Peptides against a protein of PDB entry 5VVV. Designs and how they scored, part 203

Target 1, 276 residues: chain A of PDB entry 5VVV
Amino acid sequence: FLCGVVEGFYGRPWVMEQRKELFRRLQKWELNTYLYAPKDDYKHRMFWREMYSVEEAEQLMTLISAAREYEIEFIYAISPGLDITFSNPKEVSTLKRKLDQVSQFGCRSFALLFDDIDHNMCAADKEVFSSFAHAQVSITNEIYQYLGEPETFLFCPTEYCGTFCYPNVSQSPYLRTVGEKLLPGIEVLWTGPKVVSKEIPVESIEEVSKIIKRAPVIWDNIHANDYDQKRLFLGPYKGRSTELIPRLKGVLTNPNCEFEANYVAIHTLATWYKSN
Target 2, 276 residues: chain A of PDB entry 5VVV as posed
Amino acid sequence: FLCGVVEGFYGRPWVMEQRKELFRRLQKWELNTYLYAPKDDYKHRMFWREMYSVEEAEQLMTLISAAREYEIEFIYAISPGLDITFSNPKEVSTLKRKLDQVSQFGCRSFALLFDNIDHNMCAADKEVFSSFAHAQVSITNEIYQYLGEPETFLFCPTEYCGTFCYPNVSQSPYLRTVGEKLLPGIEVLWTGPKVVSKEIPVESIEEVSKIIKRAPVIWDNIHANDYDQKRLFLGPYKGRSTELIPRLKGVLTNPNCEFEANYVAIHTLATWYKSN

## One batch from the design tools (peptide; made by RFdiffusion4, then SolubleMPNN)

Design b2_p27_3_s2 (from b2_p27_3, 14 letters changed)
Fold by OpenDDE base, seed 5:
Structure b2_p27_3_s2 (fold): chain B 276 residues (1-276), chain A 27 residues (1-27)
Amino acid sequence: as target 1 above (276 residues)
Amino acid sequence: SMKEEIEKLLKKYEESKKKYFEAALAS
């Protein structure tokens, strides 16, 4: 069971010292996972093709080493979906080289994210792939196999919540393709019925699990505040029955952008997890 | 040009961010 934090918000990323302090807190609270997915890291999303500099490499190696010291699984995410051409072998090779670099930093766990992108394939991809889901699954499977089938590999679908599914969760052709074609060792991220789910009913997890043919990892936006700069979410982790725990592969909270505001959010997630 | 490519990419990023923010605010 993956339980911890995803740094997955829009806005100023946390500094390396905040991330190290997070790892210490996660260990203390018996949480085990950190997903590196800051949307405003240019080399994560906008400039995903760009290799890390020597200085950035040293920082990431130090961060990954710190995660290991605190027994926290460090998952490196990349979001190539803004402008990747899935059918182009050069794009695939560029993605491979980027993840090879991160593997050299001592990273062993990875994620491919296709959140918050347009559903439209380019003309070249339409000639090769029958749908956007087929294109995403093809590259994800290829990368997963290329990396030697790492123990933890995550996929974030473009339809990552109930409200983004067309026509709905159980009938989505996109999620059906993901469920049928994504290799079984790859985990699927999900935010619940909504982008920010006030509640995640057990029945909603059973519904999505059936179509994706696996238990999801919850990317939980309950404490996310990047969409409302005037609000801090200081309340406890709530609206999730402990009956979800045996039906999930994990829960990663995407909390407030303000690192210092997240004590209650993360601590109460840990209490929730240990209450089962 | 490289400038035009960056401007297109920035636009796509802002459009994606806006889509998320609108959906999150409606949640």
Scores: peptide ipSAE 0.642, ipTM 0.942, DockQ to the pose 0.943
Fold by OpenDDE base, seed 4:
Structure b2_p27_3_s2 (fold): chain B 276 residues (1-276), chain A 27 residues (1-27)
Amino acid sequence: as target 1 above (276 residues)
Amino acid sequence: SMKEEIEKLLKKYEESKKKYFEAALAS
């Protein structure tokens, strides 16, 4: 069971010292996972093709080493979906080289994120793939296999919540393709019924699990505030029955952008997790 | 040009962010 934090918000990423402090807190609270997915890391999303500089590499190596020191699984995410051409072997090879670089930093766990992108494929991809889901699954499976089938590999679907599913969760052709074609060792990220799910009913997890043919990892936006910088979510982790725990592969909270605002959010997630 | 490519990519990023923000605010 993956339990911890995703740094997955829009806005200023946490500094390396905050991330190290996070790992210490996670270990102390018996949480086990950190997903590196800061939207404003230019080399994570916008410039995903760009290799890390020597200085950036040193920082990431140090960060990954710190995660290991605190027994926190460091998952490196990349979000190529803004402008990748899935059918282009050069794009696939570029993605491979980027993940090879991160593997050299000592990273062993990875995620491919296709969140917040358009469903429209370019002309070249339409000639090769029957749907956007087929394109995403193809590259995800290829990368997963290329990396030697790492123990933890996550996929974030474009339809990552109930409200993004067309026409709905149980009838989504996109999620059906993901469920049928995504290799079984790849985990699927999900935010619940909504982008920010106030509640995640058990029935909603059973519904999505059926179509994706696996228990999801919750990317939990309950404490996310990137969409409204006038709000700080200082309340406890709530609206999730502990009956979800045996039905999930994990829970990763995407908390407030303000690092120090997250004590209650993360601590109460840990309490929830240990109450099972 | 490289400038036009960057501007196009920035636009896509902002559109992506906007889509998330609108959906998050509607949640």
Scores: peptide ipSAE 0.636, ipTM 0.941, DockQ to the pose 0.932
Fold by OpenDDE base, seed 1:
Structure b2_p27_3_s2 (fold): chain B 276 residues (1-276), chain A 27 residues (1-27)
Amino acid sequence: as target 1 above (276 residues)
Amino acid sequence: SMKEEIEKLLKKYEESKKKYFEAALAS
């Protein structure tokens, strides 16, 4: 069971010292996972093709080593979906080289994210792939196999919540293709019925699990505040029955952008997880 | 040009961010 934090917000990323302090807190609270996915890391999303510099490589190696010291699984995410051409073998090879660089830093767990992108393929991809889901699954499976089938590999679908599913969760052709064609060792990220789910009913997890043919990992936006700069979410982790735990592969909270605001959010997630 | 490609990518990023923010606020 993956339980911890995703740094997955829009806005100023956390500094390396904040991330190391997070790992210390995660270990102390018996949590086990950190997902590196900051939207405003230019080499994560906008400029995903760009290799890390020597200085950036030293920082990431130090961060990955610190996660290992605190027994925290470090998952590196990349979000190529803004401008990747899936049918272009040069794009696939560029993505492979970027993940090879991160693997050399000592990273062993990876995520490929297709959140917050348009459903429309370019003309070249339409000639090769039957749908956007087929294109995403093809590259995800190829990357997963290229990396030697790592123990932890995550996929974030473009339809990552109930409100993004067309026509709905159980009838989505996109999620059906993901469930049928995504290799079984790849985990699927999900935010619940909504982008910010106030509640995640058990029945909603049973519905999505049926179509994706696996238990999801919750990307939990309950404490996310990147969409509302006037608010801090300082309340406890709530609106999730403990009956969800045996029906999930994990829970990763995407908390407030302000690192100092997240004590209650993360501590109460840990209390919830240990109550099962 | 490289400038036009960067401007197009920045536009896609801002449109993506806006789509998320609108959906999150409607949640």
Scores: peptide ipSAE 0.640, ipTM 0.942, DockQ to the pose 0.920
Fold by OpenDDE base, seed 3:
Structure b2_p27_3_s2 (fold): chain B 276 residues (1-276), chain A 27 residues (1-27)
Amino acid sequence: as target 1 above (276 residues)
Amino acid sequence: SMKEEIEKLLKKYEESKKKYFEAALAS
């Protein structure tokens, strides 16, 4: 069971010292996972093709080493979906080289994120892939296999919540393709019924699990505030029955952008997790 | 031009961010 934090917000990423402090807190609270997915890391999303500089590499190596020191699984995410051409072998090879670099930093767990992108494939991809889901699954499976089938590999679907599913969760052709064609060792990220789910009913997890043919990892935006920087979400982790735990592969909270505001969010997630 | 490509990419990023923010606020 993956339980911890995703740094997955829009806005200024946490500094390395904050991330290291996070790992100390995660260990102390018996949480086990950190997903590196800051939207404003240009080399994560916008310039995903760009290799890390020597200085950036040293920082990431240090961070990954610190995660290991605190027995925290460091998952590196990349979000190529803004401008990748899935059918282009050069794009696939570029993605491979980027993940090879991160693997050299000592990273062993990875994620491919296709959140918040346009569903429209380019003309070249339409000639090769029957749908956007087929294109995403193809590259995800290829990368997963190329990396030697790492123990933890995550996929974030473009339809990552109930409100993004067309026509709905149980009838989504996109999620059906993901469920049928995504390799079984790849985990699927899900935010619940909504982008910010006040509640995640058990029935909603059973519904999505059926179509994706696996238990999801919750990317939990309950404490996310990137969409409204005038607000802080200081309340406890709530609206999730502990009956979800045996029905999930994990829960990763995407908390407030303000690192210091997240004590209650993360601590109460840990309490929730240990209460099963 | 490289400038125009960067401007297009920045626009896509901002549009994606806006889409998330609108959906999150509607949650």
Scores: peptide ipSAE 0.629, ipTM 0.940, DockQ to the pose 0.959

Design b2_p27_3_s3 (from b2_p27_3, 15 letters changed)
Fold by OpenDDE base, seed 5:
Structure b2_p27_3_s3 (fold): chain B 276 residues (1-276), chain A 27 residues (1-27)
Amino acid sequence: as target 1 above (276 residues)
Amino acid sequence: SMKKEIEELKKKYEKSKEAYFKAALAS
């Protein structure tokens, strides 16, 4: 069971010292996972093709080493979906080389994210792939196999919540393709019925699990505030029955942008997790 | 030009961010 934090918000990423402090807190609270996915890391999303500099490499190596020291699984995410051409072998090779570099930093767990992108393929991809889901699954499977089938590999679908599914969760052709064609060892990220789910009913997890043919990992936006800088979400982790735990592969909270605001959010997630 | 490509990419990023913010606020 993956339980911890995803740094997955828009806005200024946390500094390396905040991330190290997070790892100390995660270990202390018996949580086990950190997903590196800051939207405003240019080399994560906007400039995903760009290799890390020597200085950035040193920082990431130090961060990954710190995660290992605190027994926290460090998952490196990349979000190529803004402008990747899935059918172009050069794009696939560029993605491979980027993940090879991160593997050299000592990273062993990875994620491919296709969240917050247009549901349209370019003309070249339409000639090769029958749908957007087929293109995403193809590259994800290829990368997963290329990396030697790492123990933890995550996929974030473009339809990552109930409200993004067309026509709905159980009938989505996109999620059906993901369920049928994504390799079984690849985990699927999900935010619940909505982008920010106040509640995640058990029945909603059973519904999505059926179509994706696996238990999801929750990317939990309950404490996310990147969309409303006038609010801080200081309340406890709530609206999730402990009956979800045996039906999930994990829960990763995407909390407030303000690192110092997240004590209650993360601590109460840990209490929730240990209550089962 | 590289400048034009960067400007187009920034527009895609901002559009995606705005779409997420709108969906999150509607939650």
Scores: peptide ipSAE 0.668, ipTM 0.947, DockQ to the pose 0.926
Fold by OpenDDE base, seed 3:
Structure b2_p27_3_s3 (fold): chain B 276 residues (1-276), chain A 27 residues (1-27)
Amino acid sequence: as target 1 above (276 residues)
Amino acid sequence: SMKKEIEELKKKYEKSKEAYFKAALAS
């Protein structure tokens, strides 16, 4: 069971010292996972093709080493979906080289994220792939296999919540393709019925699990405030029955952008996780 | 031009961020 934090917000990423402090807190609270997915890391999303500099590499190596020291699984995410051409072998090779670099930093767990992107494939991709889901699954499976089938590999669908599913969760051709064709060792990220789910009913997890043919990992935006930085979400982790735990592969909270505001959010997630 | 491509990519990024923000606020 993956339980911890995703740094997945829009806005200023946490500094390395904050991330190290996070790992210390995660260990102390018996949480086990950190997903690196800061949307404002240019080399994560906008400029995903760009290799890390020597200085950036040293920082990431130090961060990954710190995660290991605190027994936290460091998952490196990349979000190529803004401008990748899925059918272009050079794009696939570029993605491979980027993940090879991160593997050299000592990273062993990875994620491919296709959140918050346009559903329109380019002409070249439409000639090769039957749908956007087919294109995403193809590259995800290829990368997963290329990396030697790492123990933890995550996929974030473009339809990552109930409100993004067309026509709905149970009838989504996109999620059906993901469920049927995504390799079984790849985990699927999900935010619940909504982008920010006040509640995640058990029935909603059973519904999505059926179509994706696996238990999801919750990317939990309950404490996310990137969409309204004038607000801080200081309340406890709530609206999730502990009956979800046996029905999930994990829960990763995407908390407030303000690192210092997240004590209650992360601590109460830990309490929730231990209460099962 | 490379400048134009970067500007178009920035517009895609901002559009995606605003779409998320709108969806999050509607949640």
Scores: peptide ipSAE 0.657, ipTM 0.943, DockQ to the pose 0.938
Fold by OpenDDE base, seed 1:
Structure b2_p27_3_s3 (fold): chain B 276 residues (1-276), chain A 27 residues (1-27)
Amino acid sequence: as target 1 above (276 residues)
Amino acid sequence: SMKKEIEELKKKYEKSKEAYFKAALAS
């Protein structure tokens, strides 16, 4: 069971010292996972093709080493979906080289994210792939196999919540293709019925699990505030029955952008997880 | 030009961010 934090918000990423302090807190609270997915890291999303500099490589190696010291699984995410051409072998090779560099930093767990992108394929991809889901699954499976089938590999669908599914969760052709064609060792990220789910009913997890043919990992936006910088979410982790735990592969909270605001959010997630 | 490609990529990024923000606020 993956339980911890995803740094997955829009806005200023956390500094390396904040991330190290997070790992210390996660260990102390018996949590086990950190997902690196800051949307405003240019080399994660907008300029995903760009290799890390020597200085950035030293920082990432130090961060991954610190996660290992605190027994926290460090998952490196990349979000190529803004401008990747899935049918272009050079694009696939560029993605492989980027993940090879991160593997050299000592990273062993990875995520490929297709959240917050246009559903339309380019003309070249339409000639090769029958749908956007087929294009995403093809590259995800190829990357997963290229990396030697790592123990932890995550996929974030473009339809990552109930409200993004067309016509709905149980009838989505996109999620059906993901469920049928995504290799079984790849985990699927999900935010619940909505982008920010106040509640995640058990029945909603049973519905999505049936179509994707696996238990999801919850990307939990309950404490996310990137969409409303005038608000801080200082309340406890709530609106999730402990009956969800045996029906999930994990829960990763995407909390407030302000690192110092997240004590209650993360501590109460840990209490919830240990109550099962 | 490289400048035009960067400007188009920035527009895609901002459009996707605004779509997420609208969906999050509607939640």
Scores: peptide ipSAE 0.672, ipTM 0.948, DockQ to the pose 0.921
Fold by OpenDDE base, seed 4:
Structure b2_p27_3_s3 (fold): chain B 276 residues (1-276), chain A 27 residues (1-27)
Amino acid sequence: as target 1 above (276 residues)
Amino acid sequence: SMKKEIEELKKKYEKSKEAYFKAALAS
């Protein structure tokens, strides 16, 4: 069971010292996972093709080493979906080289994120792939296999919540393709019924699990505030029955952008997790 | 030009961000 934090918000990423402090807190609270997915890391999303500089590499190596020191699984995410051409072998090769670089930093767990992108494929991809889901699954499977089938590999679908599913969760052709074609060792990220789910009913997890043919990892936006800089979510982790725990592969909270605001969010997630 | 490509990519990023924010606010 993956339980911890995803740094998955828009806005200023946490500094390395904050991330190290996070790992210390995660260990102390018996949480086990950190997903590196800061939207405003240019080399994560906007310029995903760009290799890390020597200085950035040193920082990431140090960060990954710190995660290991605190027994926190460091998952490196990349979000190529803004402008990748899935059918282009050079794009696939570029993605491979980027993940190879991160692998050299000592990273062993990875994620491919296709959140917050247009559903429309380019003309070249339409000639090769039957759907956007087929394109995403193809590259995800290829990368997963290329990396030697790492123990933890996550996929974030473009339809990552109930409200993004067309026509709905149980009938989504996109999620059906993901469920049927995504290799079984790849985990699927999900935010619940909504982008920010106040509640995640058990039935909603059963519904999505059926179509994706696996228990999801919750990317939990309950404490996310990137969409409203005037708000801090200082309340406890709530609206999730502990009955979800045996039905999930994990929960990663995407908390407030303000690192200092997240004590209650993360601590109460830990309490929730231990209450099962 | 490289400048134009970067500007187009920035527009895609901002559009995606705005779409997320709108969906999050509607949650």
Scores: peptide ipSAE 0.671, ipTM 0.947, DockQ to the pose 0.919

Design b2_p27_3_s4 (from b2_p27_3, 11 letters changed)
Fold by OpenDDE base, seed 3:
Structure b2_p27_3_s4 (fold): chain B 276 residues (1-276), chain A 27 residues (1-27)
Amino acid sequence: as target 1 above (276 residues)
Amino acid sequence: MEEEKRKKLLEKYEKAKKKYFEAALAD
């Protein structure tokens, strides 16, 4: 069970010292996972093709080493979906080289994210792939196999919540393709019925699990404030029955952008997880 | 040509970010 934090918000990423402090807190609270997915890291999303500099490499190596010291699984995410051409072997090879660099930093767990992108393929991809889901699954499976089938590999669908599913969760051709064609060892990220789910009913997890043919990892936006920086979500982790735990592969909270605001969010997630 | 590509990429990013924000606020 993956339980911890995703740094998955828009806005200024956390500094390396905050991330190290996070790992210490996660260990102390018996949480086990950090997903590196900061939207405004240029080399994560907009400029995903760009290799890390020597200085950035040293920082990431130090961060990954710190995660290991605190027994926290460091998952490196990349979000190529803004401008990748899935059918172009050069794009696939560029993605491979980027993940090779991160593997050299000592990273062993990875995520490929297709959140917050247009649900449209370019002309070249439409000639090769029958749907957007087929294109995404193809590259995801290829990357997963290329990396030697790492123990933890995550996929974030473009339809990552109930409200983004067309026509709905159980009938989504996109999620059906993901469920049927995504390799079984790849985990699927999900935010619940909504982008920000006040509640995640058990039935909603059973519904999505059936179509994706696996238990999801919750990317939990309950404490996310990037969409309204005037808000701070200081309340407890709530609206999630503990009956979800045996039906999930994990829960990763995407908390407030303000690092110090997250004590209650993360601590109450840990309490929820231990209440089994 | 590179500047136009960068501009289009930024426009895609901002459009997607806006769509996320609108969906996150639709609670």
Scores: peptide ipSAE 0.634, ipTM 0.933, DockQ to the pose 0.867
Fold by OpenDDE base, seed 1:
Structure b2_p27_3_s4 (fold): chain B 276 residues (1-276), chain A 27 residues (1-27)
Amino acid sequence: as target 1 above (276 residues)
Amino acid sequence: MEEEKRKKLLEKYEKAKKKYFEAALAD
């Protein structure tokens, strides 16, 4: 069971000292996972093709080593979906080289994210793939196999919540293709019925699990404030029955952008996880 | 990257970010 934090917000990423402090807190609270997915890291999303510099490589190696010291699984995410051509072997090769670089930093767990992108393929991809889901699954399976089938590999769908599914969760051709064709060792990220789910009913997890043919990992936006930086979410982790735990592969909270605001959010997630 | 390609990439990023924010605020 993956339980911890995703750094998955829009806005200024956390500094290396904050991430190391997070790992100490995660260990202390018996949480086990950190997902590196800061949307405003240019080399994560907009400029995903760009390799890390020597200085950035040293920082990432130090961060991954610190996660290991605190027994925290470090998952490196990349979001190529803004401008990747899925049918182009050079693009796939560029993605492989970027993940090889991160693997050399000592990273063993990875995520490929297709959240917050246009649902349309380019003309070249339409000639090769029958749908957007087929293109995403093809590259994700190829990357997963290329990396030697790592123990933890995550996929974020473009339809990552109930309100983004067309026509709905149980009838989505996109999610059906993901469920049928995504390799079984790849985990699927989900935010619940909504982008910011106030509640995640058990029945809603049973519905999505049926179509994706696996238990999801919750990307939980309950404490996210990137969409309204005038608000801080200081309340407890709530609106999730502990009956969800045996029906999930994990829960990763995407909390407030302000690192110092997240004590209650993360501590109460840990209490929730231990209560089952 | 050509300036026009960079501009189009930024426009895609901002459009998608806006859609996320609108959905998150509707919750």
Scores: peptide ipSAE 0.650, ipTM 0.940, DockQ to the pose 0.907
Fold by OpenDDE base, seed 4:
Structure b2_p27_3_s4 (fold): chain B 276 residues (1-276), chain A 27 residues (1-27)
Amino acid sequence: as target 1 above (276 residues)
Amino acid sequence: MEEEKRKKLLEKYEKAKKKYFEAALAD
């Protein structure tokens, strides 16, 4: 069971010292996972093709080493979906080289994120892939196999919540393709019925699990405030029955952008996780 | 990267971010 934090918000990423402090807190609270997915890391999302500089590499190596020191699984995410051409072997090779670089930093766990992108493939991809889901699954499976089938590999679908599913969760051709074609060792991220799910009913997890043919990892936006930085979500982790725990592969909270605001959010997630 | 490609990429990023924000606020 993956339990911890995803740094997955829009806005200023946390500094390395905040991330190290996070790992210390996660260990102290017996949480086990950090997903590196800061939307405004240019080399994570907008400029995903760009290799890390020597200085950035040193920082990431230090961060990954710190995660290991605190027994926190460091998952490196990349979000190529804004402008990748899935059918282009050069794009696939560029993605491979980027993940090879991160593997050299000592990273062993990875994520491919296709959240917050348009469903439209380019003309070249439409000639090769029958759907956007087929394109995403193809590259995800290829990368997963290329990396030697790492123990933890996550996929974030473009339809990552109930409200983004067309026509709905149980009938989504996109999620059906993901469920049928994504290799079984790849975990699927999900935010619940909504982008910011106030509640995640058990039935909603059973519904999505059926179509994706696996228990999801919750990317939990309950404490996310990137969409309204005038608000701080200081309340406890709530609206999730502990009956979800045996039905999930994990829960990663995407909390407030303000690092110091997240004590209650993360601590109460830990309390929730231990209560089962 | 050509300035025009960079501009188009930024426009895609901002459009997607806006769509996320609108969805997150509607929830």
Scores: peptide ipSAE 0.648, ipTM 0.939, DockQ to the pose 0.902
Fold by OpenDDE base, seed 5:
Structure b2_p27_3_s4 (fold): chain B 276 residues (1-276), chain A 27 residues (1-27)
Amino acid sequence: as target 1 above (276 residues)
Amino acid sequence: MEEEKRKKLLEKYEKAKKKYFEAALAD
């Protein structure tokens, strides 16, 4: 069971010292996972093709080493979906080289994220792939196999919540393709019925699990405030029955942008997890 | 040509971010 934090918000990423302090807190609370997915890291999302500099490499190596010291699984995410051409072998090779660089930093767990992108393929991809889901699954499977089938590999769908599914969760052709074609060792991220799910009913997890043919990892936006920085979500982790735990592969909270605001959010997630 | 590509990429990023924010606020 993956339990911890995703740094997955829009806005200024956390600094390396905040991330190291997070790992110490996660270990202390018996949580085990950190997903590196900051939307405003240019080399994660907008400029995903760009290799890390020597200085950035040293910082990431230090961060990954710190995660290992605190027994925290460091998952490196990349979000190529804004402008990747899935059918172009040069794009696939560029993605491979980027993940090879991160593997050299000592990273062993990875994620491919297709959240917050247009549902439309380019003309070249439409000639090769039957749907957007087929294109995403193809590259995800190829990268997963190229990396030697790492123990932890995550996929974030473009339809990552109930309200983004067309016509709905159980009838989505996109999620059906993901469930049928994504390799079984790849985990699927999900935010619940909504982008910010106040409640995640057990029945809603049973519904999505059926179509994706696996238990999801919850990307939990309950404490996310990037959409309204005038708000701080200081309340406890709530609206999730402990009956979800045996039906999930994990829970990763995407908390407030303000690192210092997240004590209650993360601590109460840990209490919830240990209550099962 | 690079500047135009960068501009179009930023426009895609901002459009997608806006859609996420609108969805998150509707909840």
Scores: peptide ipSAE 0.644, ipTM 0.936, DockQ to the pose 0.925

